Peptides against a protein of PDB entry 4N7V. Designs and how they scored, part 158

Target 1, 222 residues: chain A of PDB entry 4N7V
Amino acid sequence: TLRSITSPLVAHRLKPIRQKTKKAVVSILDSEEVCVELVKEYASQEYVKEVLQISSDGNTITIYYPNGGRGFPLADRPPSPTDNISRYSFDNLPEKYWRKYQYASRFVQLVRSKSPKITYFTRYAKCILMENSPGADFEVWFYDGVKIHKTEDFIQVIEKTGKSYTLKSESEVNSLKEEIKMYMDHANEGHRICLALESIISEEERKTRSAPFFPIIIGRKP

## One batch from the design tools (peptide; made by RFdiffusion4, then SolubleMPNN)

Design b2_p25_4_s1 (from b2_p25_4, 7 letters changed)
Fold by OpenDDE base, seed 5:
Order: structure tokens, then sequence, then C-alpha cells
Structure b2_p25_4_s1 (fold): chain B 222 residues (1-222), chain A 25 residues (1-25)
């Protein structure tokens, strides 16, 4: 099943973006829907031959073939759906579209990993918790130039000198020099606070059922 | 690398975009 290889994509709160590649254009729309336009070139003109339009919660996929399958000239936005469209739920999506859905999903997840959900300014750093899940990326930009990037898989450190390295195990973290451990301790504290805030704010957002509370900024740069 | 804008999304690296495009192959 599709669910066995990916979960429904989540595009809520993401800003509109349009990314062109050779074979496709992927967009997050103002509506927070995600569109994958499959592109073909004929006589030096690019045409959209197929469109997958995915709802913001990833659960509904609308597929259409512009201009009766002849293709529609590539423009600055996806072509409008025609009357002859196919609509699927996530669990009923034909297998032939799974790879294209995965393309959209991976793109959205990447965008989420670069999209601030919580920005928290401390005395020493700008801390940013991103939108991706599970295990949201967490970045710390110290005002003195040190940078720490935490992901589910690794921790990247950039020192004042520009020296950069990646830590993939607890043993490597424990082997850090004392000076870097100080930065890591601060980063971890900021991370803890952001996660706590995320939980609290999300709960209040659920109760209020109003406009999204995120992204949110806490504090200001000194 | 530039610091991520608040709350705007920075441009995605082309190398990463190309990697994702492999899903269409």
Amino acid sequence: as target 1 above (222 residues)
Amino acid sequence: EPEPPIPELPPLPESVVKLIEEFLS
C-alpha cells in the first residue's frame, strides 16, 4: 500500500513556493495545496502533460491531463483542472501515481525542514524549531558565529573558525571539546523550551479552533 | 550559508531538488 511507503503529506502553514526541475514543477499554492506538474518539451516549448493536485492534508489527490492530454503550455502557475478529472483518497490512489506522490511528499518534507515553526531568541543565540515531523529540525545560530543544526539523524556543528563536522552518535557528542559542549548545552536547553512551547501552543490552538498560532517568535535579538 | 528568514522559507539548494527529482525516474 501507499501508506506502507509514506504517510500523507502535510503542507499546512507552508508558504507558497514554485520549484521547477527538468521533468516537473512542484508548487505549494496559496491554498496550501501541493501541485506536481509533469513537464514535456516539444519544439523548445515546455508543456504540462499531467497534474497531481494534493490537498493540504495529503488525503485527497486530484489528477488531470491538461488540454485532453495534449498538454498545456508551462506557465507561472499550474493549469486549472478540467471537467474530466480523477479524484482519489490517499488509500485509493492507483499505484502508478505512488512515485509521483512520493516526489511531492519528499519535497514538502524538505520544505517543512526549512520552515520555522518556533523562533526563540536567547541571550546567546537564535533558536529555530522547524515544521517537519517527527523529529523536527532544530537550528541554533549563536551570535558569535557558532552554529548547531540538529536533525533526527545527526548534529552538525560549525565552529567560529568555520570548522564543520557532523555527529551521528552519542559517543561522538560526548567526545566534543569542553568549549563546544557549552554551546551544545545551550542548544539543548533551547530545544527543550521550543518543544515545550510547541506542545502548549498546539493544545491551545486546538481548543481555540481559530487561525493558526504558528509560526511564532519568542523574544528578540539582543 | 544565510540564516533562515523569519518566517519565510529560504531557497532550496538545486542539488537537493535534483535529488528529489530522481523519484520521477
Scores: peptide ipSAE 0.122, ipTM 0.728, DockQ to the pose 0.267
Fold by OpenDDE base, seed 2:
Structure b2_p25_4_s1 (fold): chain B 222 residues (1-222), chain A 25 residues (1-25)
Amino acid sequence: as target 1 above (222 residues)
Amino acid sequence: EPEPPIPELPPLPESVVKLIEEFLS
């Protein structure tokens, strides 16, 4: 099943973006819907042959073929749906569209990993917890130039000198220079705080019918 | 003092875009 490969994409709170590639254009719309435009080139002109429009919660997929399948010239936004529209739920999406859905999903996941959910300013750094889940990315930008990027899979460190390296195990973290450990300790504390705040804020958000609380900024740069 | 601005989404690295595009092949 598609569900065994990926969960429904979640595009809520994401800013609109349009990314053109050779084969497709993927967009997050103002409506927070996600569109995948399949692009074909003919006579040096690009045409949209197929569009997958996915709801913000990923559960509804609308597929249409612009201009009766003849294609519509690529523009700055997805073409409007035609009369020949197919609508599917996530669990009923035909397998032939799964890869295209995965394309959208991976894009959204990537965007989420770069979209601030919580920005927290400490005395020494700007900390950012991202929107992706599970295991949200966490970035720390120290004011002195040190950078730490934590993901589910690794920790990247950029030192003042510009030296960059990736840590993939606890042993590597434990082998860090003492001066770097200080930065790591601060980063970890900031991370803990952001996660705690996320939990609290999310719970309150769940209890209310108000607009989303995220993204949020805590503190100010000194 | 005004609230600090929400960070902008950085451009996606082309290498990553290409990886995503593999799902269309």
Scores: peptide ipSAE 0.130, ipTM 0.734, DockQ to the pose 0.023
Fold by OpenDDE base, seed 3:
Structure b2_p25_4_s1 (fold): chain B 222 residues (1-222), chain A 25 residues (1-25)
Amino acid sequence: as target 1 above (222 residues)
Amino acid sequence: EPEPPIPELPPLPESVVKLIEEFLS
């Protein structure tokens, strides 16, 4: 099943973006829907032959073939659906579309990993918890130029000199120089606070059923 | 004094774009 290889994508709270590649254009719309435009080239002109429009919660996939399948010239936005529109639920999506859905899902997950959910200014750094899940990316931009990027798989450190290295185990973290450990300690504290705030705010958001509370900014740069 | 804007999404590197594009091959 599709569910065995991926979960429904989640595009809520993401800003509009359009990314062109050789074979496709993927977009997040103002409506927070995700569009995959499949591109073919004929006589040095690019045409959109197929469009997958995925709902913001990933559960509904609308598929259409522009211009009766003849294709529509590639433009700055997806072509509007007209006739012969197919609508599927995530669990009923035909297998022939699974790879295209995965393409959209991977793109959305990448965008989420670069989209701030909580921005928290401390005395020493700008801390940013991202939208991706599980294990959201966490970035710390120290005002003196040091940067720390935490993911589920690694921690990247960029020192003042521009020297960059990646830590992939707790042992490597424990082997850091004392000076760098101080930055790491601050980063970890900021991370803890952001996770705590995310939990509290998400619960209140659920209870209130109002407009999204995220993204939020906490504190101000000194 | 105004609150800083939400950071913008940086451009995606070509290496990542190519990796994602493998799903269409």
Scores: peptide ipSAE 0.125, ipTM 0.737, DockQ to the pose 0.023
Fold by OpenDDE base, seed 4:
Structure b2_p25_4_s1 (fold): chain B 222 residues (1-222), chain A 25 residues (1-25)
Amino acid sequence: as target 1 above (222 residues)
Amino acid sequence: EPEPPIPELPPLPESVVKLIEEFLS
């Protein structure tokens, strides 16, 4: 099943963006819907032959073929659905569209990994917990120039000198210079706090069922 | 001091773009 290889994408709270590639254009719309436009070139003109429009919660996929399948000239936004529209739920999406959905999902995850959910200013750094899940990215921008980027898979460190390296195991983390460990400790503390805040705020959101509380900024730069 | 809740995303690196497109092939 599609669910066995990916979860429904979640585009809530994401700002609009449009990313053109050779084969496709992927967009997050103002409505927080996600569109994948499949692009074909003919006679030096790019045409949109197929569009997957995915709801913000990822559960509804609307597929249409612009201009009766003849294609519509690529523009600055997806062509509007016309006729001959197919609508699927996530679990009923035909397998032939799974890779395209995964394309959209992966893009959304990347955008989410760069979209602040919680910004927390400490005495020493700007800490940012991102929107992606599971294992949200966490970035720490120290005011002295050190940067730490934590993902589910690795930790990237950029030192004051600009020296950059990636840590992929605990052994590598344990082998850090003592001065870098201090930054890492601070980063980890900020991360813990952000995760705690996320949990608390999310629970309040659940209880109130009102407007979203995120993104949120805690504190300010000294 | 003033910070927007969500800054605008910079363009995605080409390497990321390529990674995304692997899902279409």
Scores: peptide ipSAE 0.121, ipTM 0.745, DockQ to the pose 0.024

Design b2_p25_4_s2 (from b2_p25_4, 8 letters changed)
Fold by OpenDDE base, seed 5:
Structure b2_p25_4_s2 (fold): chain B 222 residues (1-222), chain A 25 residues (1-25)
Amino acid sequence: as target 1 above (222 residues)
Amino acid sequence: EPEPPLPELPPLPESVLKLIKEFLS
């Protein structure tokens, strides 16, 4: 099943993005829908031959072939669906489209890992909790130049000198220089606070059923 | 007082381009 390969993508709160290659264009639209355009070149003109349009919650996939499969000239946005539109739920998506959906999902998740959900300014650093899940990326940009990037899998440290290294275990974290541990402690505290705020704000957002509360900024740079 | 600006999406990293290349390969 497709679900065994990937979960439905989640594009909520993502800003519009359009990434082009010779063979495809991937877009996050203003509507937060995700489009994969398959591109073919004829006589130095690019045409969109196939479009997968995926809902913001990933559960609905609309597939169409512009101009009856002849293609539509590539523009700055996906061509509008017209005739012979196929609409599928996530669990009913034909296998021939799974690879393209998976690509869209991975792209969205990658974008989410770089999309601020909570920005928190401390006395010493700009802390950013990202949109990806589970285990959202967390970045700390210290005003003195130190940088810490936490992911589900590792912690990357960039020191003032430019020295960069990646930590993948607690033993490696425990082996840090004392000075770096101070930065890590601050980063961890900022992370804890952001996670707490995320939980509280998400709950209030659920209760109010208002417009999205995220992204948010807490504090300001000194 | 005007609302503070929302966080902006930074430029996409090379990993995005890599992902695209892998997809098309």
Scores: peptide ipSAE 0.065, ipTM 0.632, DockQ to the pose 0.053
Fold by OpenDDE base, seed 3:
Structure b2_p25_4_s2 (fold): chain B 222 residues (1-222), chain A 25 residues (1-25)
Amino acid sequence: as target 1 above (222 residues)
Amino acid sequence: EPEPPLPELPPLPESVLKLIKEFLS
């Protein structure tokens, strides 16, 4: 099943963006829908031959073939659906489209990993919890130039000198210089606080059914 | 008429990263 490969993508709160690759263009629209345009070149002109338009919650996929399958010239936005349109749920998406859906999902996840959900200013650093899930990226920008970037897979440290390295195990973290451990301790504290606040704010958001509370900024740079 | 596989997604270009920053900062 598709679900065994990936979960439905989540594009809520993401702003419009467009990225072109050699054979595809992936976009997040104003509506927070995600589009994958399949591109082919004919006579030195690029044409969109197929479009997957995915709902913001990832559960609905609309597929169409511009200009009766002849293709539509590539532009700065996806072509509008006009003729034969197929609509699928996530669980009913034909297997031939799974790779294209996964492509969109990976793009969205990448964008989410760079999209602030909670920005928290401490006395020493700007802490940022990102939108990706599970295991959201967490970045700490210390005002003195040190940077710590935590992901589900690793921790990257950039020191004042510009020296950078990655840590992939707890043993490596425990082997850090004492000076760097102080930064790591602060980063971990900020991370804990952001996760706690995310939980509380998300629960209140659910209860009120108001406009999205995120992204949110807590505090200000000293 | 098998469709060629899609290329692996590259890292986000600086222009995209800048756009994200402008949207949310």
Scores: peptide ipSAE 0.167, ipTM 0.777, DockQ to the pose 0.025
Fold by OpenDDE base, seed 4:
Structure b2_p25_4_s2 (fold): chain B 222 residues (1-222), chain A 25 residues (1-25)
Amino acid sequence: as target 1 above (222 residues)
Amino acid sequence: EPEPPLPELPPLPESVLKLIKEFLS
């Protein structure tokens, strides 16, 4: 099943973007829907031949073929779904569309990994918890130039000198220079705080069913 | 107290472009 290889994408709170390539355009719309436009070129003109429009919660996929399948000229936004429309739920999406959905999902995850959910200013750094899940990215920008980027898979360190390296195991983390460990300790503390706040705020958000509380900024740059 | 501005989406990292390339390859 599709669910066995990916979860429904979640595009809530993401800002609109449009990424064009030769063969496709991927968009996050103002509505927080995600569109994959498949592009073909005829006589030096690009046409959108197929569109996957995915709801913000990833559960509904609308697939349509613009202009009766003849294609619609590529524009600054996806063409409206007017011709040859099929609507699927996530769980009944035909397998032939799985690759395209997976691409959209991964794209959204990447965007989410760079989308601040919580920004927390400490005395020494700007800490940012991102929107992606599970295991949201966490970035720490120290005011002195050191940067730490934590992901579910690795920790990247950029030292004052510009030296950059990636840590993929606990043993590598433990082998860090003492001076770097100090930065790591601060980063970890900031991370803990952000996660705690995320939990608390999310719970309140659930209870109130109000407008989204995120993204938020905590503290101010010194 | 002025309301702080919302965080902005930074430019997409190279990883996004890489993903797109891999998808379309």
Scores: peptide ipSAE 0.061, ipTM 0.631, DockQ to the pose 0.054
Fold by OpenDDE base, seed 1:
Structure b2_p25_4_s2 (fold): chain B 222 residues (1-222), chain A 25 residues (1-25)
Amino acid sequence: as target 1 above (222 residues)
Amino acid sequence: EPEPPLPELPPLPESVLKLIKEFLS
């Protein structure tokens, strides 16, 4: 099943973006829907031959073939759906579209890993908890130039000099220079706070019918 | 003092292009 290889994508709160490649264009729309446009070139003109439009919650996939499959000239936005459209649920998506859905999903996840959910300013750093889940990316930009990027898989440290290295275990973290450990301690504290705030805010959001609370900024740059 | 504006989405990394190639090549 498709579910065995990927989960429904979640594009809520993501900003519109359009990324073009030679064979495809992927977009997050203002509506937070995700579009994959499959592009072919004919006579030095690019045409959109197929469009997958995925709902913001990933559960509905609308597929259409512009101009009856002849293609529509590539523009700055996906072509509008025509009368000849197919609509599928995630669990009923034909296998021939799974690869394209996976691509959309991974793209969204990557975008989420770069999309701030909580921005927290401390005395020493700008901390950012991202939208991806589980194990959201966490970035710390110290005002003195040090940078720490935490992911589910590793921690990247960029020192003032620009020296960069990756830590993949607690042992490596424990082997850090004392001065770097101080930055790490601060980063970890900021991370803890952001996670706590995320939990609290999410719960309040669940209880209310208000507009989305995220993204949110806590504090201010000194 | 007004709060700082929300951070903007940074440019997509090369990994995005690589991902596209992997799935659509």
Scores: peptide ipSAE 0.071, ipTM 0.642, DockQ to the pose 0.023

Design b2_p25_4_s3 (from b2_p25_4, 8 letters changed)
Fold by OpenDDE base, seed 2:
Structure b2_p25_4_s3 (fold): chain B 222 residues (1-222), chain A 25 residues (1-25)
Amino acid sequence: as target 1 above (222 residues)
Amino acid sequence: EPEPEIPELPPLPESVLKLIEEFLS
């Protein structure tokens, strides 16, 4: 099943964006829907041959073939749906579209990993918890130039000198220079705080059932 | 001073876009 390889994408709270590649254009719309435009080049002109429009919650997929399948010239936005529209739920999406859905999903996940959910200013750094899940990315931008980027898979450190390296195990983290450990300790504390705040805020958001509380900024630059 | 707004998402690096484009192959 599609569910066995990916969960429904979640585009809520994401800002509109349009990214073009050779084969496709993927967009997050103002409506927070996600569109994948499949592009074909003909006579030096790019045409949209197929569009997958996915709801913000990922559960509804609308597929259409612009201009009766002849394609529509690529523009600055997805072409409007034509008369021949297919609508599917996530669980009944034909397998032939799964790969394209995965493309959309991966894009959304990447966008989420770059989208601040909580920005927390400490005395020494700007801490940012991102929207992606599970295991949201966490970035720490120290005011002195040190940067730490935590993901579910690794920790990237950029030192003042610009030297960068990636840590993939606890042993590597434990082998850090004492100076760097201080930054890591601060980053970890900021991370803990952001996670705690996320939990608290999310619970209140659930209770109120109002407009989203995120993204949120906490604290001020010193 | 408080940062008034969350910065806009910058364009994703081409390398990242190429990576996700593999799903269309």
Scores: peptide ipSAE 0.100, ipTM 0.737, DockQ to the pose 0.024
Fold by OpenDDE base, seed 3:
Structure b2_p25_4_s3 (fold): chain B 222 residues (1-222), chain A 25 residues (1-25)
Amino acid sequence: as target 1 above (222 residues)
Amino acid sequence: EPEPEIPELPPLPESVLKLIEEFLS
């Protein structure tokens, strides 16, 4: 099943973006829907032959073939759905479209990992918890130039000099020089606070059923 | 000077986009 290889993508709260590759253009629309345009080149012109439009919650996939399947010239936005429209649920999506859905899903995951959910200003740094889940990325931008990026898989450190290195185990973190440990301690504290606030705010958001509370900014740069 | 209410997404590296494109084949 599709569910065995990926979960429904989640594009809520993501800002519009359009990214082109050789074979496809992927977009997040103002509606928070995700569009994959399959591109073919013919006579030195690019045409959109197929479009997958995925709902913001990933559960509905609308597939259409522009210009009766002949293709529509590539433009600055997806072509309107007019011909050969099919609508599927996530669990009923034909297997031939699974890889294209995965393409959209991976793109959305990447965008989420770079989209602030909580921005928290401390005395020493700008802390940012991102939208991706599980294991949201967490970035700390110290005002003196040090940067720390935490992911589910690693911790990247960028020192004032621009020197960058990656830590992949707790033992490597414990082997850091004392100066860097101080930054790491602050980053970890900021991370803890952001996770706690995310939990509390998400619960209140659920109760009120109002407009989304995120993204939020807490504090100010000193 | 003032930070936007919602920060803009930085450009995605071409290398990452290429890796994602492999899912189309």
Scores: peptide ipSAE 0.092, ipTM 0.733, DockQ to the pose 0.023
Fold by OpenDDE base, seed 1:
Structure b2_p25_4_s3 (fold): chain B 222 residues (1-222), chain A 25 residues (1-25)
Amino acid sequence: as target 1 above (222 residues)
Amino acid sequence: EPEPEIPELPPLPESVLKLIEEFLS
């Protein structure tokens, strides 16, 4: 099943973006829908032959073929759906579209990993918890130039000198220089706080009919 | 000093986009 290889993409709260590659253009629209435009070149002109438009919650996929499948000239936005439209749920998406859905999902996940959900200013750093899940990316930008980037898989450290290295185990973290451990301790504390805030805010958001609370900024840069 | 709005998402690196495009093959 499609579900066995990917989860429904989640594009809520993501800002519009358009990314062109050789074979496709992927976009997040103002509506937070995700569009994959499949591009072909004919006579030095690029045409959109197929469009997958995916709902913000990833559960509805609308597929259409511009100009009856002849293609529509590539523009600055996806072509509008016309007559020959197919609509599928995530669980009923034909297998022939699964890889294209995965393409969209992968893109959205990367965008989420770069999209702030919580920005928290401490005395020493700007901390950012990103939108991706599970195991959201967490970045710490210390005001003195040190940077720490935590992911589910690794921790990247950039020192004041520009020296960069990656830590992939607790043992490596424990082997850090004492001065770097101090930064790591601060980063971990900021991370803990952001996760706690995320939990509290999410619960409150669930209870209210208000607009989304995220993204949120806590504190101010000194 | 008021904090600026969250900046716009920069374009993804071409290397990342190429990796994503593997799903279209």
Scores: peptide ipSAE 0.107, ipTM 0.734, DockQ to the pose 0.023
Fold by OpenDDE base, seed 4:
Structure b2_p25_4_s3 (fold): chain B 222 residues (1-222), chain A 25 residues (1-25)
Amino acid sequence: as target 1 above (222 residues)
Amino acid sequence: EPEPEIPELPPLPESVLKLIEEFLS
């Protein structure tokens, strides 16, 4: 099943973006819907032959073939749905579209990993918890120039000197210089706080059914 | 001092875009 390889994408709270590649253009719209435009080139002109429009919650996929399948010239936005529209739920999406959905999902996940959900200013750093899930990215920008980027898979450290390295195991983390460990400790504390706040705020959102509280900024740069 | 809640995203690196496109193959 599609669900066995990916979860429904979530584009809520994401800013609009349009990214062109050779084979496709992927967009997050003002409506927070996600569009994948499949691009073909004829006579040095690019045409959109197929569009997957995915709801902001990822659960509804609308597929259409612009201009009766003849293609529509690539523009600055997805072509409007016209004819030959098919609508699917996530769980009923035909397998032939799974790779394209995964493409959209991965793009959205990447954008989410760069989209602040919680910004928290400490005495020493700007901490940012991102929107991606599970295992949201967490970035710490120390005011003295040190940077730490935590992901589900690794920790990247950029030292004052500009030296950069990636840690992929606990053993590597434990082998850090003591001075770097101090930064890591602060980063971890900021991370813990952000996660705690995220949990509390998310729970309140669930209970109150109010408008989204995120993104939020906590504190100010000293 | 002014901090936007969500800054504008720069274009993604080509290497990342290529990685994403692998899902269309």
Scores: peptide ipSAE 0.093, ipTM 0.740, DockQ to the pose 0.023

